# Peptides against a protein of PDB entry 1EBD: the designs that were tried, part 7

Target 1, 138 residues: chain A of PDB entry 1EBD
Amino acid sequence: KASYEGKVAAEAIAGHPSAVDYVAIPAVVFSDPECASVGYFEQQAKDEGIDVIAAKFPFAANGRALALNDTDGFLKLVVRKEDGVIIGAQIIGPNASDMIAELGLAIEAGMTAEDIALTIHAHPTLGEIAMEAAEVAL

## One batch from the design tools (peptide; made by RFdiffusion4, then SolubleMPNN)

Design b2_p19_8_s1 (from b2_p19_8, 5 letters changed)
Fold by OpenDDE base, seed 1:
Structure b2_p19_8_s1 (fold): chain B 138 residues (1-138), chain A 19 residues (1-19)
Amino acid sequence: as target 1 above (138 residues)
Amino acid sequence: SAEEVAARRAAAAAALAAR
């Protein structure tokens, strides 16, 4: 947020009309394991009356996490049931702080769980867990 | 299509703006 707003302000000062237009702000905690979130939590969506699928995949089933011996935690997608649109994501696990950016992009672009499930992720990678969680949402 | 992506983006933005 703040760095993005700073960039928009610098562009405006430079005579380039720019507006702060974002749908989701990532939040990161650099703990061990790392925690990251973007968009809705499952309970927040439910409290607003949004019918959601909470698709969860564990790092213990991810080939890269196994190879790193760092398998604690999971990825969770919060998917709106009516149209399959991703409205939130949470990651607890290895590299969660960087991996949340893919899911931030997906939410900002209005992507579906199907769009992520059909995206080829490199094997074996930590990022592949996003595809696996998206497949759970189908 | 680009129009479908834009429509889904607008729908997601409307949902997230309610927070």
Scores: peptide ipSAE 0.129, ipTM 0.724, DockQ to the pose 0.053
Fold by OpenDDE base, seed 2:
Structure b2_p19_8_s1 (fold): chain B 138 residues (1-138), chain A 19 residues (1-19)
Amino acid sequence: as target 1 above (138 residues)
Amino acid sequence: SAEEVAARRAAAAAALAAR
């Protein structure tokens, strides 16, 4: 956030048009478990009148998380129901701080839950939880 | 302000919806 806002401010000072997309700005807390978020929370989308699917998948069902004995938390996708476009994600769990980048990219690219669900993730990885949550959103 | 953040978020959502 701060680094991106600093870049946008520098571009504006230089007289270049700069757009601020708050939907794809991540927020991370390096706690145990880690917490990461990008885009809309489910309630924020609802408060703005967006009809959403909130798809949730637990780390306790992820093969890599089980192998690491680190199964606390979940991934949540916030998917716009009209077109399946991902508009937000929240991760609480192992490697959430890095895993949020895939979902930030997906939101910036205008990807759907189907695009992630049809993407082959390596097995076993923590990243498979994004695919599994995307399948729940279909 | 919270209002400025909400306005920028609404603009971002509109830009996302136009993709």
Scores: peptide ipSAE 0.024, ipTM 0.533, DockQ to the pose 0.059; fails the geometry check
Fold by OpenDDE base, seed 3:
Structure b2_p19_8_s1 (fold): chain B 138 residues (1-138), chain A 19 residues (1-19)
Amino acid sequence: as target 1 above (138 residues)
Amino acid sequence: SAEEVAARRAAAAAALAAR
C-alpha cells in the first residue's frame, strides 16, 4: 500500500497520468508462515452480495513444499461464480509474500480461474499451488 | 479520516465487483 501510493505520487509529480487503484493492492505479513492477501476475502464478497467460489489448495499437497519440508498453510482463490473472474486471493505458507504477485496480476488483468488453470507452472514449484487452486474452482 | 478510509474501501470494492 504505502509503496504503491508513493509510486503513484511520484508519477503524478513527474506529470504522468496515474490512478490510485485500491482493488489489487497486496497486503503481506512476514510471519512464519508468511501471510499474503490481494483483493476480496470470501466473507467480504459475500457481505457485498457477490456469489463466490472459494477454491482452497493446501501446501501439504504441493510437491515443492513437500521437498522443502515446509507444508503449512494453503492458497485460497476467491472466484466470482457469474463469470469465473478471480476477485481475491489469500496465501498462508512458504514464499506467500512473493507468490501473491501472480495473483495480483491475474486480478488486475480480469483473468478467470480457467486462465490460471491452463497456465503451465514449472514443476516442482511452490507457484503450482495457484494452478491447483484454480483447477478446484472449475 | 475514518470516513475517508471507509469511502475508499467502498469505492475499491465497487471497482473490483465491476471487473
Scores: peptide ipSAE 0.026, ipTM 0.483, DockQ to the pose 0.044
Fold by OpenDDE base, seed 5:
Structure b2_p19_8_s1 (fold): chain B 138 residues (1-138), chain A 19 residues (1-19)
Amino acid sequence: as target 1 above (138 residues)
Amino acid sequence: SAEEVAARRAAAAAALAAR
């Protein structure tokens, strides 16, 4: 957010039209556990009349999180029911600040929960939790 | 500004909903 806001401000000061209309702007809090979000929260989508699935998977069920003894929190996907398109994601847990980038990419690309569920993640990794949450949305 | 942030958020929300 702040780095992107700084870039947009620099582009605006330079009089250049922002040629990149980013749809998904990530927000991160470097707490313990870390918190990250991109796109819609479930309630924001509901308030706009979007019918959504909130698919949630806990780090307590992730093999890498167990091996690290860092199992607090979860990943949540906000998926539009009409077409399975991912419109938001939230992560509370280990490495949330970096893991949100995959979900930002997925939202920017207009990917579905099926696209993530069919993407092979290395085992065991924290990143597998995105695949597991996507499978919950199917 | 707060207004620019709000306008960007509204545009992002509309683009997310349209995909």
Scores: peptide ipSAE 0.032, ipTM 0.546, DockQ to the pose 0.050; fails the geometry check

Design b2_p19_8_s2 (from b2_p19_8, 6 letters changed)
Fold by OpenDDE base, seed 4:
Structure b2_p19_8_s2 (fold): chain B 138 residues (1-138), chain A 19 residues (1-19)
Amino acid sequence: as target 1 above (138 residues)
Amino acid sequence: SAEAVAARRAAAAAALAAR
């Protein structure tokens, strides 16, 4: 947040079009396991009257997480049911702090669960869990 | 379909460029 606001301010001062958008601001906790979130939590979406699919995939089913012996936690996608648009994501597990950036990009771009499910992820990677969770949302 | 995904990606890119 603060670094992004500083960049937007510098771009505005330089005479470039700039806006501060808060739709997909990531929040990260560098715990063990790491926790990351972007956009809506499932309950926040429900409290606003958004009908959502909460697609959850565990790291215990991810081939890279198994190979690392670090299988705690999950990825959750919060998908708007009307159009399949990703409106939030939460990751608890290995590399959550970095992996949240893909989902931040997806939310900012207005991508659907299908867009992520049809994106080829390298095998085996932790990042495949985003694709697997997107497939659960279909 | 791959074509529908490509069309959505193009629309999303255009929407981002309009911000």
Scores: peptide ipSAE 0.021, ipTM 0.503, DockQ to the pose 0.072
Fold by OpenDDE base, seed 3:
Structure b2_p19_8_s2 (fold): chain B 138 residues (1-138), chain A 19 residues (1-19)
Amino acid sequence: as target 1 above (138 residues)
Amino acid sequence: SAEAVAARRAAAAAALAAR
């Protein structure tokens, strides 16, 4: 957030058009394990009357996480049931701070769980967990 | 462009806000 706002301000001062509109602002806690979130939490969506699927996949089932011996936590997708649109994501686990960017992109693009599930992720990678969680949402 | 970013964000905001 702050770094991006600083970039937009610098671009505006330089006479380049810039836009700041945040649909999905990532929140990161650099703990061990890392915590990252973007968009809705499941309960926030429910409190707003959105019917959601909370698709969860554990790092304990991810091949790269197993190979790293870093299997704590999970990825959760918050998917609107009506249309399959991803409205939120949470990651607790290895590299969550970087991996949240894919899901931030998906939300900012209005993508569905199917769009992620049909995207080829490299095997074995930590990022593959996004595809696995998307498949759970189908 | 900034306009293309703004347009995508507006579309995503509309999709997110749809109930």
Scores: peptide ipSAE 0.034, ipTM 0.582, DockQ to the pose 0.105
Fold by OpenDDE base, seed 1:
Structure b2_p19_8_s2 (fold): chain B 138 residues (1-138), chain A 19 residues (1-19)
Amino acid sequence: as target 1 above (138 residues)
Amino acid sequence: SAEAVAARRAAAAAALAAR
């Protein structure tokens, strides 16, 4: 957020058309394991009357996490049931701080769980967990 | 609001599809 707002402000000062327009703001805690979140938590969506699927996949089932011997935690997608649109994501686990950026992009672009499930992820990577969680939401 | 977020996402999805 602050770094993005700072860039938009610098572009505006330079005389470029710029606007702060975002749907979701990532939050990161650099703990062990790392924690990252973007968009809705499942309970926040329910409190707003949004019918959601909470699709969860564990790092203990991810091939790269197993190869790294770092299998703590999970990825959770919060998916709107009506249209499959991703409205939130949470990651607790290895590289969560960087992996949240893919899901931030997906939420900002209005992507579905199907869009992520049909995206080829490199094998073996931690990022494949986003695809696996998206398949759980179908 | 959920409605404002949904409208913004629909606009972003339409912009992505138009590229």
Scores: peptide ipSAE 0.027, ipTM 0.522, DockQ to the pose 0.092
Fold by OpenDDE base, seed 5:
Structure b2_p19_8_s2 (fold): chain B 138 residues (1-138), chain A 19 residues (1-19)
Amino acid sequence: as target 1 above (138 residues)
Amino acid sequence: SAEAVAARRAAAAAALAAR
């Protein structure tokens, strides 16, 4: 957020046409475990009258997390039921601060849970948890 | 300002909902 706003401000000061155009802003807490979020929380979507699926997959079922002995937490996708579009994501667990970037990209691109479920993730990786959570949303 | 942050949040929420 602040870095992106700083870039837009620098472009505006330089006399370039610039707009703050973003759909999703990541929020990260570098705790142990790490916490990351982008887009809607499930309750926020419900409070706005959006019918959502909250698809959750645990790191305890991820092969890389098991190999690292770091299996605390989960990934949650917030998926709009009407069209399968991802409108939010939350990660609590290993590497959440970096892994949220994939989901930020997916939300900014208007991707569906199917788009992520059909994306080949390297095996074994922590990133596979996004694919697994997307499969839960189908 | 807090108002500028609120306006950006509202625009982002509307953009998410409109996809």
Scores: peptide ipSAE 0.027, ipTM 0.546, DockQ to the pose 0.047; fails the geometry check

Design b2_p19_8_s3 (from b2_p19_8, 5 letters changed)
Fold by OpenDDE base, seed 1:
Structure b2_p19_8_s3 (fold): chain B 138 residues (1-138), chain A 19 residues (1-19)
Amino acid sequence: as target 1 above (138 residues)
Amino acid sequence: SAEEVAAKRAAAAAALAAR
């Protein structure tokens, strides 16, 4: 957020029209395990009357997390039922602080759970958990 | 301000829901 606002301000000073888009602001807590979130939480979507699927996949079922002996937590996708569009994501687990960027991109691009499920992730990686959670949402 | 931050968050949520 602050770095992005600083960039937009620098671009504006340089005479480039730039708007601060705030659609998907990531939030990270560098705990052990790490916590990251972008877009809607499941309850926030429900409180706004959005019908959602909360697709959850555990790191205990991820091949890379098992190989690292770091299997605590999960990824959760918040998917709008009407059209399958990803409107939020939460990660508690290994590398959550970096992994949230893929999901931030997906939300900003208006991607569906199907788009993520059909994206080939390298094996074995922590990132595969996004694909697995997207498959749960189908 | 705190109000501007709240307004930006509300606008972000509305924009996200509209996609």
Scores: peptide ipSAE 0.032, ipTM 0.554, DockQ to the pose 0.045
Fold by OpenDDE base, seed 2:
Structure b2_p19_8_s3 (fold): chain B 138 residues (1-138), chain A 19 residues (1-19)
Amino acid sequence: as target 1 above (138 residues)
Amino acid sequence: SAEEVAAKRAAAAAALAAR
């Protein structure tokens, strides 16, 4: 956040047109378990009148999380119902701080839950939870 | 501030609507 806002401010000072997209700005807490979020929370989207699907998948069902004996938490996708576009994601669990980057990219690129669901993730990985949550949103 | 939070939300909503 701060580094990105600082870059946008520097570009604006240099006379270049620059905009801040607040939808794709991640927030991370390096707790145990880690917490990461990007874009809309489900309630924020609802409060703005966006019809959303909240798709949730638990780390307890992820093969890599089971193999690591670290199965606490979940991934949640917030998907706009009209077009399937991913508008937010929340991760609580192992490697959430790094895994949020895929979903930040997906949101910034205007990707759908289908785009993520049809992307082959390596097995077994923690990253498969994004694919599994996207399948729940279909 | 609360105004800065509101401005950021409005900018996020506008960015989402432009996609």
Scores: peptide ipSAE 0.024, ipTM 0.529, DockQ to the pose 0.051
Fold by OpenDDE base, seed 4:
Structure b2_p19_8_s3 (fold): chain B 138 residues (1-138), chain A 19 residues (1-19)
Amino acid sequence: as target 1 above (138 residues)
Amino acid sequence: SAEEVAAKRAAAAAALAAR
């Protein structure tokens, strides 16, 4: 957040068109399990009158998480129901702090759950959980 | 502050509506 806001300010001072998109700003807590979030929470979207699908996939069903014996938590996608656009994501679990970046990119780019579901993730990886959650949103 | 939170929320909603 602060680094991003500082970069946006520097780019604006340099005469580049720059805007702060608060939707794509990640928040991370380096707890055990790790917690990461980007964009809307399901309730925040509902409070703003956005009809959403909350697609949740557990790490207990992820092959890499099973192999690591670290299966606590889940990934949740918050998908706008009208057009399938990803507007938020939350991860509680292994490597959440790094995996949130893919979803931050997806949200920033205006990608759909279908875009993520059709993206081949390496097997077995923790990152496959994003694809699995996107498939749940279809 | 509550004002800063409201401003960020409004900016996020506007960014989302522009997609």
Scores: peptide ipSAE 0.027, ipTM 0.555, DockQ to the pose 0.049
Fold by OpenDDE base, seed 3:
Structure b2_p19_8_s3 (fold): chain B 138 residues (1-138), chain A 19 residues (1-19)
Amino acid sequence: as target 1 above (138 residues)
Amino acid sequence: SAEEVAAKRAAAAAALAAR
């Protein structure tokens, strides 16, 4: 956030057109396990009257997490039921701080759970958990 | 401030809901 705002300000001062987009602001806690979030939490969407699917996949079922012996936590996708659009994501687990960027991009691009489910993720990786959670939302 | 953080979060949520 702050570094991005500083970059946008520097680009504007340099005469480059730049805008701060706040649609999908990531929030990260560098704990062990790491916590990351972007967009809606499931309860926030419900409180706003958005009907959502909360698709959850555990790191305990991820091949890379098993190989690393770091299987705590999960990925959760918050998917709008009407059209399958991803409106939020939460990750608790290994590399959550970096992995949230894929889901931030997906939300900013207006992607569906199907778009993520059909995206080939390298095997075995922690990133496959996004694909697996997207498949749960179908 | 805490209020500025809350306002930015609310604006982000509203922008997501509008898509």
Scores: peptide ipSAE 0.031, ipTM 0.550, DockQ to the pose 0.041

Design b2_p19_8_s4 (from b2_p19_8, 7 letters changed)
Fold by OpenDDE base, seed 3:
Structure b2_p19_8_s4 (fold): chain B 138 residues (1-138), chain A 19 residues (1-19)
Amino acid sequence: as target 1 above (138 residues)
Amino acid sequence: SAAAVAARRAAAAAALAAR
């Protein structure tokens, strides 16, 4: 957020049109466990009248998280029911700060839960949790 | 261009909120 707002401010000062999309900008907290979010929260989508599926998968079921002995938290996908489009994602757990970038790309590209579920992730990785959460949304 | 990125951002936000 702050780094992107700084770029928008610099572009505005330079006379270039710029916009801040607060929905598509990832938010990261470098806590233990890490927290990351991009797009809609489930409640935010509901409050705007968007009918959503909240697909959640725990790190306790991820093979890489088990091998690291770091199994706290989950990934949540917020999926629009009408078309399966991913409109938000939240990660609490190991490497959440980096893994949110894949889901940010998916949201910005207008990808579906099916697109993520059909994407082969390397085994075993923390990133597989995105595929597993997408399968829960199908 | 910065203008094209800004326009894409605004369109993405509108597409998310329109449904």
Scores: peptide ipSAE 0.019, ipTM 0.473, DockQ to the pose 0.110
Fold by OpenDDE base, seed 4:
Structure b2_p19_8_s4 (fold): chain B 138 residues (1-138), chain A 19 residues (1-19)
Amino acid sequence: as target 1 above (138 residues)
Amino acid sequence: SAAAVAARRAAAAAALAAR
């Protein structure tokens, strides 16, 4: 958020037309394990009356996480059940701070869990956990 | 299975063509 708003402000100062337009703001905590979130939490969506699928996949089942001996945590997708649109994601685990960007893009673009599940992720990567969680949401 | 993946890809392609 702040860095993006700073870029928009710098572009405006430079005389370029720029606006802040975003649906989802990522939040990151650089702890061990890292924590990242974008969009809705499952409970927030439920409290707003959104019927959701909460698809959770553990890093303990990710081939790259196993190879790194860093298997703590999980990825959770919050998927709107009506249309399969991703409305939120939470990651606790290795590289959560960078991995949240894919899911931020997916939310901003109005992508579905199917769009992620059908995207080829490189093997073995931590990022494959997004695909695995998306497959659980189908 | 490879057949299930192919069926999902065909369905996704149809959904994308309907947008």
Scores: peptide ipSAE 0.019, ipTM 0.455, DockQ to the pose 0.026
Fold by OpenDDE base, seed 2:
Structure b2_p19_8_s4 (fold): chain B 138 residues (1-138), chain A 19 residues (1-19)
Amino acid sequence: as target 1 above (138 residues)
Amino acid sequence: SAAAVAARRAAAAAALAAR
């Protein structure tokens, strides 16, 4: 966010057309475990009257997390029930700070849980947890 | 189960092909 806003401000000062026009701004906390979020939390969507599925998958069920001996936490997808569109994601676990970028792209592109579920993720990777959480939403 | 995963994948594939 702040780095991107700084770029937009620099472009505006330079006389270039620029805007901060994004649906999904990521937030990251570099704790142990890492915390990342993009788009809606489940409660925020409910408070706005959006009917959602909260699909959760634990790192303890991920082959790469097991191999790393780092199995704390989970990935949560917030999926709109009407059309399966992903409107939010939260990650608590290893590499959450980088893994949130895939989900940010999915939200900005208006992708569904089906789109992520059908995307082949490399095995074994932490990224497979996004695919597994998407399959929970189906 | 492998059968439940296969059924979800087939449903997802049908939905994606309809877009």
Scores: peptide ipSAE 0.020, ipTM 0.469, DockQ to the pose 0.021
Fold by OpenDDE base, seed 1:
Structure b2_p19_8_s4 (fold): chain B 138 residues (1-138), chain A 19 residues (1-19)
Amino acid sequence: as target 1 above (138 residues)
Amino acid sequence: SAAAVAARRAAAAAALAAR
């Protein structure tokens, strides 16, 4: 966020048309385990009257996390029930700070849980947890 | 398939409940 806002400000000062118009602004906490979020939390969507599926998958069931002996946390997708569109994601666990970028892209592109579930992820990777959570949302 | 989705949901729920 702050680095991107700084880039937009520098472009505007340079006389280039620039705007911050993004739905999927990531927030990261570099704790142990790492925490990352983008878009809606489940409760925020409910408070706005959006009917959602909260699809949660644990790192304890991820093959790469098991191989690393780092199985703490989960990925959560917040999926709108009407159309299956991903409107939010949260990750607590290994590499959450980098893995949130896939889900940020998916939200900005208006992708569904089906789009992620049908995307081939490399095996074994931490990133496969996004596909696993997307399949829970179907 | 609906059966594969149900199996994954059950596995995820069991892994979450074991923590």
Scores: peptide ipSAE 0.009, ipTM 0.330, DockQ to the pose 0.014; fails the geometry check

## One batch from the design tools (peptide; made by RFdiffusion4, then SolubleMPNN)

Design b2_p20_2_s4
Fold by OpenDDE base, seed 5:
Structure b2_p20_2_s4 (fold): chain B 138 residues (1-138), chain A 20 residues (1-20)
Amino acid sequence: as target 1 above (138 residues)
Amino acid sequence: MRREEARRRLLELRRRAEAR
């Protein structure tokens, strides 16, 4: 947040039109397990009257997480029901701080759960959990 | 058609977030 707001402020001072996009700003807590979020939480979307699917997939079912013996937590996609667009994501688990970047890109691009589900992820990877959670949202 | 509508709706969500 603060680093991005600093960049937007610098662009505005340079006379370029710039805006702070609060929807796609990631938030990370470097705990054990790591916590990452981008876009809407399920409750925030509901409070704004957005009808959403919360698609959740556990790291305990991910082949790479099992191989690492680090299976705590889950990925959650917040998907708008009317068009399948991803509007938020939360990750609690291994490498959540890095994995949130894919989902931040997906949200910024206006991607659907179908777009992620149809994207080939390398096997075995932690990143496959995004594909699995997207399949739950279909 | 769906992708352009999805993009328009994403921009609307951004505008709502900035208005808070």
Scores: peptide ipSAE 0.030, ipTM 0.586, DockQ to the pose 0.448; fails the geometry check
Fold by OpenDDE base, seed 1:
Structure b2_p20_2_s4 (fold): chain B 138 residues (1-138), chain A 20 residues (1-20)
Amino acid sequence: as target 1 above (138 residues)
Amino acid sequence: MRREEARRRLLELRRRAEAR
């Protein structure tokens, strides 16, 4: 947020057409386990009348998380049912602070759950949990 | 770039990849 606002302000000062357009603002808490969120929470989408799928996959089922002995938490995708478009994501678990960036990019790009499910993730990685959660949303 | 335009470009890239 603040870094992006600084860029928009610098562009505006330079006389370039610039607007603050936030589709996906990441929020991170560097706790143990880490917490990250981008876009809609499931309840926020419901309160706005958006019909959503909340696809959840646990780190306890992720091969890398098991190998690290760090299996607490989950990834949740918030997917609009009408078109499968990802509108939010939440991660509680290992490396959530960095892993949220993939999902932020997916939201900004207008990607679907199918888009992530069809993306090859390296094995074994924590990042595979995004693919697994996307498959749950199909 | 609007989200819908980004998505349309992605779908076009996929269609080109599947046609190879």
Scores: peptide ipSAE 0.028, ipTM 0.533, DockQ to the pose 0.106
Fold by OpenDDE base, seed 3:
Structure b2_p20_2_s4 (fold): chain B 138 residues (1-138), chain A 20 residues (1-20)
Amino acid sequence: as target 1 above (138 residues)
Amino acid sequence: MRREEARRRLLELRRRAEAR
């Protein structure tokens, strides 16, 4: 947030056309396991009257997490039922701090769970968990 | 829905939530 708003302010001061146009702000906690979030939590969407699918996939079912012996936690997608658009994501587990960037991009671009499910991820990787959670939302 | 329409709709939901 602050870094992006600072860039927009610097561009505006320099006389360049710039606008603050973000949908989601990532939040990261560098704990063990790591925690990351972007966009809506499931309960926040429900409290606002948004009908959502909460698609969850565990790291215990991810081939790379098994090979690393680091299988704690999960990825959760918050998907709007009306149009399949991803409106939030949460990750607890290995590499959550970096993996949240893919889902931040998906939310900012207005992508669907189908857009992620149809994206080929390298095998075996931790990133495949985003594809697996997207398939649960279909 | 086109990506621009999806983005616009998500921003509109947030503006409506902030106005409550």
Scores: peptide ipSAE 0.053, ipTM 0.654, DockQ to the pose 0.641; fails the geometry check
Fold by OpenDDE base, seed 2:
Structure b2_p20_2_s4 (fold): chain B 138 residues (1-138), chain A 20 residues (1-20)
Amino acid sequence: as target 1 above (138 residues)
Amino acid sequence: MRREEARRRLLELRRRAEAR
């Protein structure tokens, strides 16, 4: 957040049209387990009248999380029901701080749950949980 | 429509991978 706001401020000072898009800005808490979010929470989307699918997948079902003996938490995708576009994600679990970057990219690029579900993730990785959550949204 | 197409495409890709 702060580094991105600093870049937007520098671009605005340079006379470039730049705006802070808070939808695509990740928020991270480096706790144990880590917490990360980007875009809409499920309730925020509902309060704005957006019909959403909330797809949740647990780390306890991820092969890498099992191999690490670190299975606490889940990934949640918030998917707009009309077109399948990903509008938010929340991660509680191992490596959430880095894993949120894929989902931030997906939101910024206007990607769908289909685009993530059809992307081959390396096996075994924590990143596969994004693919599994996207499959739940299908 | 798009969600059902996505699900169908995913299932077809999985079947093709299992047949190799």
Scores: peptide ipSAE 0.025, ipTM 0.508, DockQ to the pose 0.022

